# Ledger of designs, part 52: peptides against a protein of PDB entry 4PN1

Target 1, 261 residues: chain A of PDB entry 4PN1
Amino acid sequence: KIEMNFLNKPIVPDTTKVISNFLTHYLITEPVEHVEIEAKLGTLIDLETQNRFEFPVMNETILNPEFNLRTRFESDMTASEHKYLNEFLNQAFRDSQKPGRLPFAYKHTKQVDLFYETEDNSRDKIRVSKNQSDNQVLACVKKRRVADLFLYCPNDAFDIRISISDELPVSMPSGNQQPSLTRLKDRVGYVHQEIKIDLTKTTQNDPVYDTTERHELEVEFGNIADLRDRAQKAKDGMEAPLFRRVQLFMDNVRILRREHS

## One batch from the design tools (peptide; made by RFdiffusion4, then SolubleMPNN)

Design b1_p13_5_s2 (from b1_p13_5 with H5S F11Y T12V)
Fold by OpenDDE base, seed 4:
Order: C-alpha cells, then sequence, then structure tokens
Structure b1_p13_5_s2 (fold): chain B 261 residues (1-261), chain A 13 residues (1-13)
C-alpha cells in the first residue's frame, strides 16, 4: 500500500491556494455580478527587449501584481501553434468519446462582434455579438476587465493570464450609432466537465491597416454559479471544493500550455 | 468578407 504523503491526505499546491484566493475575492468578497473568469494562453513580453520575459525561476510561478515587471501580455499565437492545439483538442475530443470517459462537447461558431463606444466611458465598449449565418443577436454586453493574474511558465510554450471580467448585459445601441470596430470570430469550443476551451481565430478589418488576424486559446470556468458556491464555502471554512475545482481548471491549462508544434 | 477557417471542425465518426 502506498500513501500520498506522511499525513495520507491531499495537499494543496500553493499555486492553487493563491488562485483560489484571487477568485474568491471577486466572487465573494467584492463580487462581480456578471463575472467571467478565463485563462488565456500567450506570452509575457519584456517591454525593454520585446522578447519573452525572463524571470529567474525554473517553473510555473504567479507573478506578484504589485510589482511592475515592465511586461505586456500577448494573447496571440502563431497560426501553426493554433492549428496544433486544434488538432490536439480534436484528438482529446475523440478520445473522450470512448467508453468510460467523460465526453467533450464540441461547438463550432462563427460570429461577428460589433463594438460601440459608450457615452459615459469610452474605454468600456459595448459589444454586440451576432451569428454570421443569420445575424441573430447572441449577446449585447459591456465588458470590463477587473483584474489579471499572470503566470510565468518558463518550461512551457505559453504563459498564462487569468482574467476577471464583468460582462454586463446592456441594451442594444441606438440604431443611429455605428460600430467603431468589427471583428469576425471563427471559434471552436470544447467543453469538458464544465470547463470551456475555446480556440478563436479573429479577423479584424482596419481601414488604415491590412486585415489583422489573431489566434487565441481561452480556458474558462463554464459554471460560475457552482464556482461561486464553492468560493462561498471556502470563505466559510470549507476550502476543499474550491481547491478541487481550481486544480481541475489549472491542470487543463497546464496540459494546453505545454503543447506546441 | 468571411475569413477562412483555420480550425478543423467537428469529428466525424
Amino acid sequence: as target 1 above (261 residues)
Amino acid sequence: SIPSSLLEGTYVP
């Protein structure tokens, strides 16, 4: 017989605790009403070198937001990397359909996002999302970035940004208002155990510049109500459910960020 | 214009 450790009990990695506390703050302590919690794969770029940031650590580490490391985060990846991840997820999907596994759900969507300026806050734009095929309105929201947590991952293909956002449903812009920006999104979504994994190709037409294309991979908590419940329990002294959920989320992120062509 | 899909799409059994 083997045991996990000398206590024979699960131990929670510090990373899990830090992230859990971060989430709990915006779920419970200062609750964001329409919270979106997602991790994006990307690269921490050193503003001085314009190369990937180098920090004197040897593994995954959460960067302290109180320190200005003079970095920016690029959520974009190459087309080849994006394709590789798509193929990887397709295989994972197929494997999950086998007996004894929990299956992935899959959805392919093509949408157009129309961005409108707001009168009260020019930075927070209204986003109207429509289905490309029938122009059906899918959502109309005002998204506000609330907080970020960055993970530097020196051994992996990607660094991670975990973002807390507020997606406030709002009324449609007036018919007289023109969008300031239009983006086309080709998205494949994979859902496993209520964790959403989205690969998105975004095309943006700029009147001045050539069409820009971005390739993004996002991992999102698909059940915020459950997560909030877990966070509340954590605040009440029962942390295990939250830790387990965060661990699941992070393990999925860790799998993805290690994959590269 | 509709962008070309980079994504493979659905699994076909």
Scores: peptide ipSAE 0.029, ipTM 0.616, DockQ to the pose 0.014
Fold by OpenDDE base, seed 5:
Structure b1_p13_5_s2 (fold): chain B 261 residues (1-261), chain A 13 residues (1-13)
Amino acid sequence: as target 1 above (261 residues)
Amino acid sequence: SIPSSLLEGTYVP
């Protein structure tokens, strides 16, 4: 007979607890109304060296936000890495269609994002997203970054930024306003167990700089209502449902950050 | 066995 441990009970890794607490804060304690919770793959760059940040740890480590490590996070990756991840996710999609598996859903979206300055000259811009094919308005929002949690991943190709954002729906800008910035987004989205994985190629035309392309991969909680419910239960003393969902999310992130061309 | 949209959505550099 084998037992899990000397208590014969499951235990939760500290990483899961820390992330769960972070999420619970912005879901329940100081709730963000229109919360978006996503993890982006990228690189923690040391501002002093302009190289990848080096920290004296040997595995995935949540960085303490109370310490200024003098880093920036670059959510961009190479076209080759991005292509590889697309192929990887396509294969994962195919494999998930097999009997005995839970299937991925897939969506390809090409949109244009138009950014407008606000009348009050606030730092937050209005983003109007339109479908490129029919010019249908998909969304009009003001997005505010609320908080970040960084994971340094020395053994993997990417570091992780978990972000809490507030996406406030707002009215369309006046018809006489011109966008200050336009971005083209080519996005392929994969959904598995209500966790959304997006590969996005962004093209931006800058009047001063050359056209730039960015390649991003993000993982998002697709069911915020469920997550909020789980977080509330955790606050009420039943933590297991939240821990399970966070563990699932992080395992997906961990899979992706290990992949590279 | 995969949607055509998936094939069409494959990243092309």
Scores: peptide ipSAE 0.051, ipTM 0.683, DockQ to the pose 0.015
Fold by OpenDDE base, seed 1:
Structure b1_p13_5_s2 (fold): chain B 261 residues (1-261), chain A 13 residues (1-13)
Amino acid sequence: as target 1 above (261 residues)
Amino acid sequence: SIPSSLLEGTYVP
């Protein structure tokens, strides 16, 4: 007979605990009201070399935000990588439709994001999102980045940034205001067990510079209410539900960051 | 059935 360990009980990976604590802080301790929690695939860049950051670790490692490592995070990937991930997710979608599986949901959206300066000239801009087909307003928000957690993943194609943001609903800008920035977003979204995976191609027209295209992959918690409930339970001493949800989230992230063309 | 948009992904002209 085999036991899983000398306690014969499940054990939670340290990464799961650290991330869970991070989330709990901004869900419960200092709660963000309109919280968005997402992971982006990208690359930690060494500011000195402009190459991928090198750290003396051999596996997935959460970087301590208290230390300045002289890095930046690039969430952009190549078109080929993005295409590969799209094909990969398409296959995952197909496989999930088979008997005995939990199916993916899929949605393709095209939207335009219009950014407006605030009257107080605050750093945060108002973002108006519209559907490209009918110009229906989808959202009008002021997004504030609250916190980031970076994972250095030396064995994988991508590093990870987990971000907590506050998406405050705000009133529409005055009709006489012109957007300072316009972004076109072509997004394919996959949802599995309320974890959202989005591939987004963003096109930005700059009047001075050529049109730039960015390719991003995001993984988001699709049920914040449930996550907050789990976090509250964790604060109350029952951590297992939160750990399970974070583990699921991170496993999906891990699958994706290992894939490359 | 798989929607055509799924096959085309984000790379739709």
Scores: peptide ipSAE 0.017, ipTM 0.622, DockQ to the pose 0.015
Fold by OpenDDE base, seed 2:
Structure b1_p13_5_s2 (fold): chain B 261 residues (1-261), chain A 13 residues (1-13)
Amino acid sequence: as target 1 above (261 residues)
Amino acid sequence: SIPSSLLEGTYVP
């Protein structure tokens, strides 16, 4: 018989613990009411070199938010990278439909996001999301970025930003208001074990700048209620359920960030 | 539903 270690008990990677604690803070300690928790694939850019950040580590590393490393995060990727990930996820979807597997769910959505300034001129804009096909309102929210956690991944194609956001449902803006910004989103969404994986092509028309197209991949916790329950249990001394869920999330992220065209 | 591509020219299963 093989034992997993000299205690013959599971051990939790430090990355899992750190992320779990980060999530617990914004789920339980200082709870965000309408929390969105997502990881985006991208690149940590060194502001001094304008190249990918180089840190003296050899593996996945959570950057300490207390340190200003003079970096920015670019969540965009090339069309070819995005295409590759789309094909990869399509294959993963197909494979998951086989007997004995847990299947992916799939959804292709095209939506338009309309951004409105608030009456109080707050930095947070109201976002109205509509389905492009029938113009039905999908959501009307005021999104606030609460916190970020960055993972430097020197061995992978992408670095990771985990973001905590508050998506507050708000009333529709007045019919007399014009949107300050319009974004078209073409989104291919995959869901596996309540982890959402979205490939999104965003087109933004700017009157001053040429039309910009962004290609993003995001991984999101699809069941916040369950996650909050797990986080509460963790605060109460039972950490295993939270660790398992975070581990699942991170493993999915790790799979995706390693893929490259 | 069958997964589709976001990009023209990509494989659509």
Scores: peptide ipSAE 0.019, ipTM 0.580, DockQ to the pose 0.015; fails the geometry check

Design b1_p13_5_s3 (from b1_p13_5, 5 letters changed)
Fold by OpenDDE base, seed 4:
Structure b1_p13_5_s3 (fold): chain B 261 residues (1-261), chain A 13 residues (1-13)
Amino acid sequence: as target 1 above (261 residues)
Amino acid sequence: MIPSELLKGTYVP
């Protein structure tokens, strides 16, 4: 017979606690009303060297946001890496359809995002998302990034940015407004246990510059209401449900960031 | 149901 440890109780990794506290702040303490919580795979770039950031740590490390490490986060990957992850997720999807597993759901969406300047000249743009096939409006929101938490992952192909955003539903821009930016998004979405994994190819046509293409992978909490409930329970002294959910989320992120072509 | 695109094992962006 084996036990987990000398207490025979689950132990929560410090990473889980830190992330849980981070989420609780923006779910409960200073609640974001229309919160989106996602992790993006990418690369922490050292602004001085323009290479991947190097920090004297040997494992996944949450960077302290109070310190300016002179980095930027590039939420992009190569087409080859993106293709590999797509194939990986396709296989994971197939495997999950087998008896005894919890299945993935899958959705392929092609949308166009139209960005408009706000009338009040706020830095936050209004995004109108439309389905490419029928031009149906999917959403009209003003997205504000509230906070970021960066994970430096020296052993993995990607670093991670966890972002808290406020996606405020807003009225459609006036008919006289022209979009300042148009992006085509080709997205394949995988959902497992209400964790959303999206592979997105974004194409931006600039009349002056060459067409730019971006390849992104994001992992999102698909059930914010449940997460908020768990966070509230955590504030009330019962942390286990929140920790379990964060652990699940992070394990999925860890799986993905370890994969490379 | 597995989408046809997944059955083919093709890359879908």
Scores: peptide ipSAE 0.020, ipTM 0.682, DockQ to the pose 0.015
Fold by OpenDDE base, seed 2:
Structure b1_p13_5_s3 (fold): chain B 261 residues (1-261), chain A 13 residues (1-13)
Amino acid sequence: as target 1 above (261 residues)
Amino acid sequence: MIPSELLKGTYVP
């Protein structure tokens, strides 16, 4: 008989605990009402060198937000990398359809995001998302970034930013208001066990700058109500359900950030 | 059912 350790009990990695606590804070302690929790793949850039950040660690490391490391996060990748991840996820989708597996769900969406200035000139813009095919409104929100947690991943193709955002539903802008910015989004979405994985190509036309394309991959908690319930239980002393959910989320992120063309 | 676009092996986005 083999035991998992000398206590023969599961042990929770520090990464899981730290992230769980981070999430619990914004789910329960200082709750964000319309919370979105996502991880984006990208690169931590050293502002001094403009190269990928170098830190004296050898594995996945959550950066302490209390320290100014003089970094920025670039949530972008090359078209080649994005293509590779698309192919990878397509294969994962196919494999998940086999007997004995939990299947992925898949959705391809093309949308346009229209950004509007607010009357109060707040820094937060109103985003109206419409389906490109029928021009139906998908959402009208004011999104606010609440907090970030950065993971430096020296052994992987990408670093990770976990973000807490507040997506406040708001009324549609007046019919006479013109958008300040328009973005086209081509998104393929994969859902597995209520974890959403989105590959998004964003095209933005700027009158001053050339058309820019951004290629992003994000992983999102698809069931916030369940996550909030788990976080509440954690605050009440039962941490295991939250830890398991965070572990699942992070394992998916870890799989993806290791993939590269 | 596997969406047809997933069978093509092409970059979708």
Scores: peptide ipSAE 0.052, ipTM 0.773, DockQ to the pose 0.014
Fold by OpenDDE base, seed 5:
Structure b1_p13_5_s3 (fold): chain B 261 residues (1-261), chain A 13 residues (1-13)
Amino acid sequence: as target 1 above (261 residues)
Amino acid sequence: MIPSELLKGTYVP
């Protein structure tokens, strides 16, 4: 007979607990009304060296936000890395269509984002998103980033930023206002078990600087209502459903950050 | 069903 451990009971990894507590705070304790929760692949950069930050740990580690580590997070990757991840996800999509598997859903979107200054000179800009093909308005929001949690991943190609954002729907800017910034987004989205994985190529035209292109990969919780319900249950003493959902999310992130050409 | 663009083997986006 084999047992799980000397108590013969399940145990939850500390990483799962820390992330679950972080999410519970912004879902339940100080709830964000229009919450978006996403993880981005990127690199923690040491501001002093301008190289990848080196922390004295040997595996995936959540950094304590209470300490200023003098770092910045770069959510960009190379075109070759982005291409590799696209090919990887395309293969994963194909494999998931086989009998006995849960299938991916796929969506390709070309979008333009127009950013407008607010009349009150608020720090947060209004973002109007339109479909590039027909100029149909998809969204008009003020997005505020509420909190970040950083994971240093010394054994992988990428570090991770988990972000809590508030996307407040707002009225369209007046017709006499001009956008201060325009971004073109070419996005392919993969959805599996309500976890969204997006590969996005962003093109930005700057009047002073040359056109810049950014390549991003993000993983998002696709069912916030379910996640909030799980967080509430956790607050009430039943943590297992939340832990399972966070574990699923993190396993998908871990798969992606390990892939490289 | 597999979208046609995924069968091309081209980088998208």
Scores: peptide ipSAE 0.039, ipTM 0.725, DockQ to the pose 0.014
Fold by OpenDDE base, seed 1:
Structure b1_p13_5_s3 (fold): chain B 261 residues (1-261), chain A 13 residues (1-13)
Amino acid sequence: as target 1 above (261 residues)
Amino acid sequence: MIPSELLKGTYVP
């Protein structure tokens, strides 16, 4: 007979606990009403060297937000990396359709995001998202970044930013207002066990600057209500359901950040 | 059912 440890009980990785606590705070303690929780793949860049930052750690490490590390996070990757990840996810999708597996769902969306200035706060823009094909309004929101948690991943191709945002539905801008910024988004979305994985190519036309293209991969909790319920249970002393969901989320992130051409 | 674009192995986006 073999036991898993000297207590013969499951143990939760510390990373899972830290992230779970982070999420619980913004789900329950100081609840964000229209919360979006996502992880983006990218690079922690040293502002002094403009290269990937080098921390004195040997594995996945959550950075303490209380320290100013003089870094920025670039939520971008090369077109080749993005292509590789797309091919990887396509294969994962195909494999998940096999008998005995839980299948991915897939969606391809092309949208345009129009950003409008607000009279009350110039820093908070209204985003109107429209379908590119028929100009149907998909959403009109005011997005506020609430908190970030950064993971340095020295052994992997990408570092991670977990972000909590508030996406407040708002009324459409007045008809006489012009957008200050327009972004085209070509997005392919994969959903597995209510975890959303999106590959997004964003094209931004700036009248002053050259057209910029960004390639992003994001992983999102697809069922916030369930996550909030799990977080509430955690606050009430039952942490296991939350830990399991966070572990699932992070394992998906870990798979993706390790993949590169 | 697998979307045709995935069967072709097309990079999208």
Scores: peptide ipSAE 0.024, ipTM 0.709, DockQ to the pose 0.015

Design b1_p13_5_s4 (from b1_p13_5, 5 letters changed)
Fold by OpenDDE base, seed 1:
Structure b1_p13_5_s4 (fold): chain B 261 residues (1-261), chain A 13 residues (1-13)
Amino acid sequence: as target 1 above (261 residues)
Amino acid sequence: SIPSEWLKGTYVP
């Protein structure tokens, strides 16, 4: 007979617990109504050296948000890395279509995001998203970043930022208002077990500066209602369902951040 | 501000 451990019970890594608690707070304790929860691949940059952050740890580490480590997070990658990840996900998609597997869903979206200043001159801009093909409005929201959790990943190609955001639906700006910023987004989306993986190319045209292009990969919880339910159960003393969902999410993130060209 | 609730078990300076 083989047992898991000396208790013969599953054990949950601290990383899962910390992230679960982080999510539970903004799902249940101080609930964000229109919550978006995503992890972005990127690089923690040391503001002093302008190089990737170095910390005396040897594996994936959640950084304590109470410490000012004088870092910034760059949610970007090279075009080559982005292409590699796209190819990797395409292969994963194909493999998932095989019998006995749970299949990926795939969607390619091209949209334009128009940013508008608010009447109160708030820091939070109104974002109107439109489909590039037919100019149909996809969303009109005021997005507020609520919280971030950073993971330093010294053994992987990327570090991780997990973000909690509030995407408040708002009315369309008046017809006489001009956007302060326009961004084109080319997004390839993969969904597996209600976890969304998006590869996004963002193009921003500036009349004064050269066109800038950003390459992002984000992993998002696709079923917030289910996640909130799991978080509520966790608050009520049943943590396992939440831990399992967070573990799934993080395993997908871990797979992706290890891949590089 | 950082809520204390989810920092349970985390050492704070």
Scores: peptide ipSAE 0.075, ipTM 0.609, DockQ to the pose 0.465
Fold by OpenDDE base, seed 2:
Structure b1_p13_5_s4 (fold): chain B 261 residues (1-261), chain A 13 residues (1-13)
Amino acid sequence: as target 1 above (261 residues)
Amino acid sequence: SIPSEWLKGTYVP
């Protein structure tokens, strides 16, 4: 008989614990009411060198937010990288349809996001999302970034930003208001075990600058209610359910960030 | 400011 370790009990990696604590804080301790929790693939850029950040570590590392590392995060990738990930996920989808597997769900959505200024000229804009095909309103929200947690991944193509956001539902802007910004989004979404994986191509027209296209991949917790329940249990002393969910989330992220064209 | 509460388990020299 083989045992896991000298205690013959599971041990939780530090990464899982740290992320779990991070999530618990914004789910339970200082709860964000309409919370969105997502990880984006991108690049930590050293502001001094304008190159990818270099840190004296050899594996996935959560950066301590108490330190000013003079970095920025670029949540973008090349079209080639994005295409590769799309093909990769398509294959993963197909494989998951086989007997004995839990299947992916798939959805392709094209939407337009219209941004409106608020009456108080607040920094947060109202975003109205509409389906491009029928102009149906999908959402009207004011999104606020609450917190970020960055993972430096020196061995992988991408670094990770985990973000806590508050998506406050708000009333539609008045009919006489004009959008300050319009973005077209072409999104392919994959869902596996309530973890959402989205590939998004965003097109933005700027009157001053050339049309820009951004390619993003994000991984999101698809069941916030369940996650909040798990976080509450963790606060109450039962951490295992939360750890398992965070581990699943991070494993999916790890798979994706390792894939590169 | 980042609340320190969720940093439990993180060593800061």
Scores: peptide ipSAE 0.030, ipTM 0.580, DockQ to the pose 0.411
Fold by OpenDDE base, seed 4:
Structure b1_p13_5_s4 (fold): chain B 261 residues (1-261), chain A 13 residues (1-13)
Amino acid sequence: as target 1 above (261 residues)
Amino acid sequence: SIPSEWLKGTYVP
């Protein structure tokens, strides 16, 4: 017989606790009504060197948001990296279809996002998302970035940004209003245990700048209601369910950020 | 350290 430690009780890593606290704040304490919680793979760039930031740490580290580290986060990756991750996820999908496993769900979507200025000249734009095939409106929202949490990952190909956003449903812009920006999205989505993994190719036509293509991978909590429930329980003294969910989320992120071409 | 505002959102013994 073996025990997991001298208390024979699960212990929670600090990373899990910190992230859980971060989430609980924006789920319960100052609740975001239409919250989206996602992690993006990318690179922390040192603004001075324009290279990947270097910290004197040897493992996954949550950066303290109270400190200005003079960094920016680039959520882009190369086409080859993106392709590799796609192939990796396809294999994971296939493996999950085997007996005894929980299967991935798969969805391929092509959409266009139209961005409109708000009447009140607010900083936040209205985003209308349409299906490219039939022009059906998928969503009309005003998205506000509420908070970010950055993880520096020196041993992996990518750093991580966990973002809290508010996606407020809003009325469609007036028919006379022209979009200020159009963005095409080719998205391959994988869902496993209500964790969403999306590979997205984004093409943006800028009237001033050349057309840019971005390759992104994001991991998102697919069941916010459940997560909020877990966060509430945590606030009430039962933290285990929240910790388990955050651990699952982070393990998926860790798998993905280790993979590279 | 964890920002103080986050502690308000969690169970603090």
Scores: peptide ipSAE 0.034, ipTM 0.499, DockQ to the pose 0.142
Fold by OpenDDE base, seed 5:
Structure b1_p13_5_s4 (fold): chain B 261 residues (1-261), chain A 13 residues (1-13)
Amino acid sequence: as target 1 above (261 residues)
Amino acid sequence: SIPSEWLKGTYVP
């Protein structure tokens, strides 16, 4: 007979605890009403070298937000990397359809995002998202970035930014307003156990710059209500459900960030 | 401002 450890009980990794605390704060303590919680794959760039940040650690490390490391996060990857991840996820999707597995759901969407300035000249723009096929309005929101948590991942192809955002539904801009910016989004979405994985190609026409294309991969908690419930339970002394959910989320992120072309 | 509440568990010498 073997046991897990000398207590014969599961041990919660510190990473799970830290992220759980981070999430609990913005779910329960200072709750964001229309919260979006996502992890984006990208690169922590050292502002001094303009190369990937190098920190003297040997594994996945949550960066302390109290430290100014003079970095920026680039939520982008090459087209080839993006394609590879798409193929990888497609295979994962196929494999999940087999008996005995929990299946992925799949959705391909093409939308245009129109950004409008607010009347109060606020920093946050109104985003109107429309379906490219029928021009139906999908959403009209003002998105505010609330908080970020960065993970430096020296052993993997990508670093991670976990972001808390508030997507406030707002009224449509007046018909007389012109968008200040338009973005085309080609999004392939995968959902497994209510964790959303999105591959997005964003095309932006800038009047000053050439057309730019960005390739992003994001992992999002698909059931915020459940997550909030788990966070509340954690506050009430039952942490296990939250830890399990965060662990699941992070394991998915870890799988993805290790993949590269 | 960084909320101190969720930073709990971080070692401070």
Scores: peptide ipSAE 0.094, ipTM 0.656, DockQ to the pose 0.356

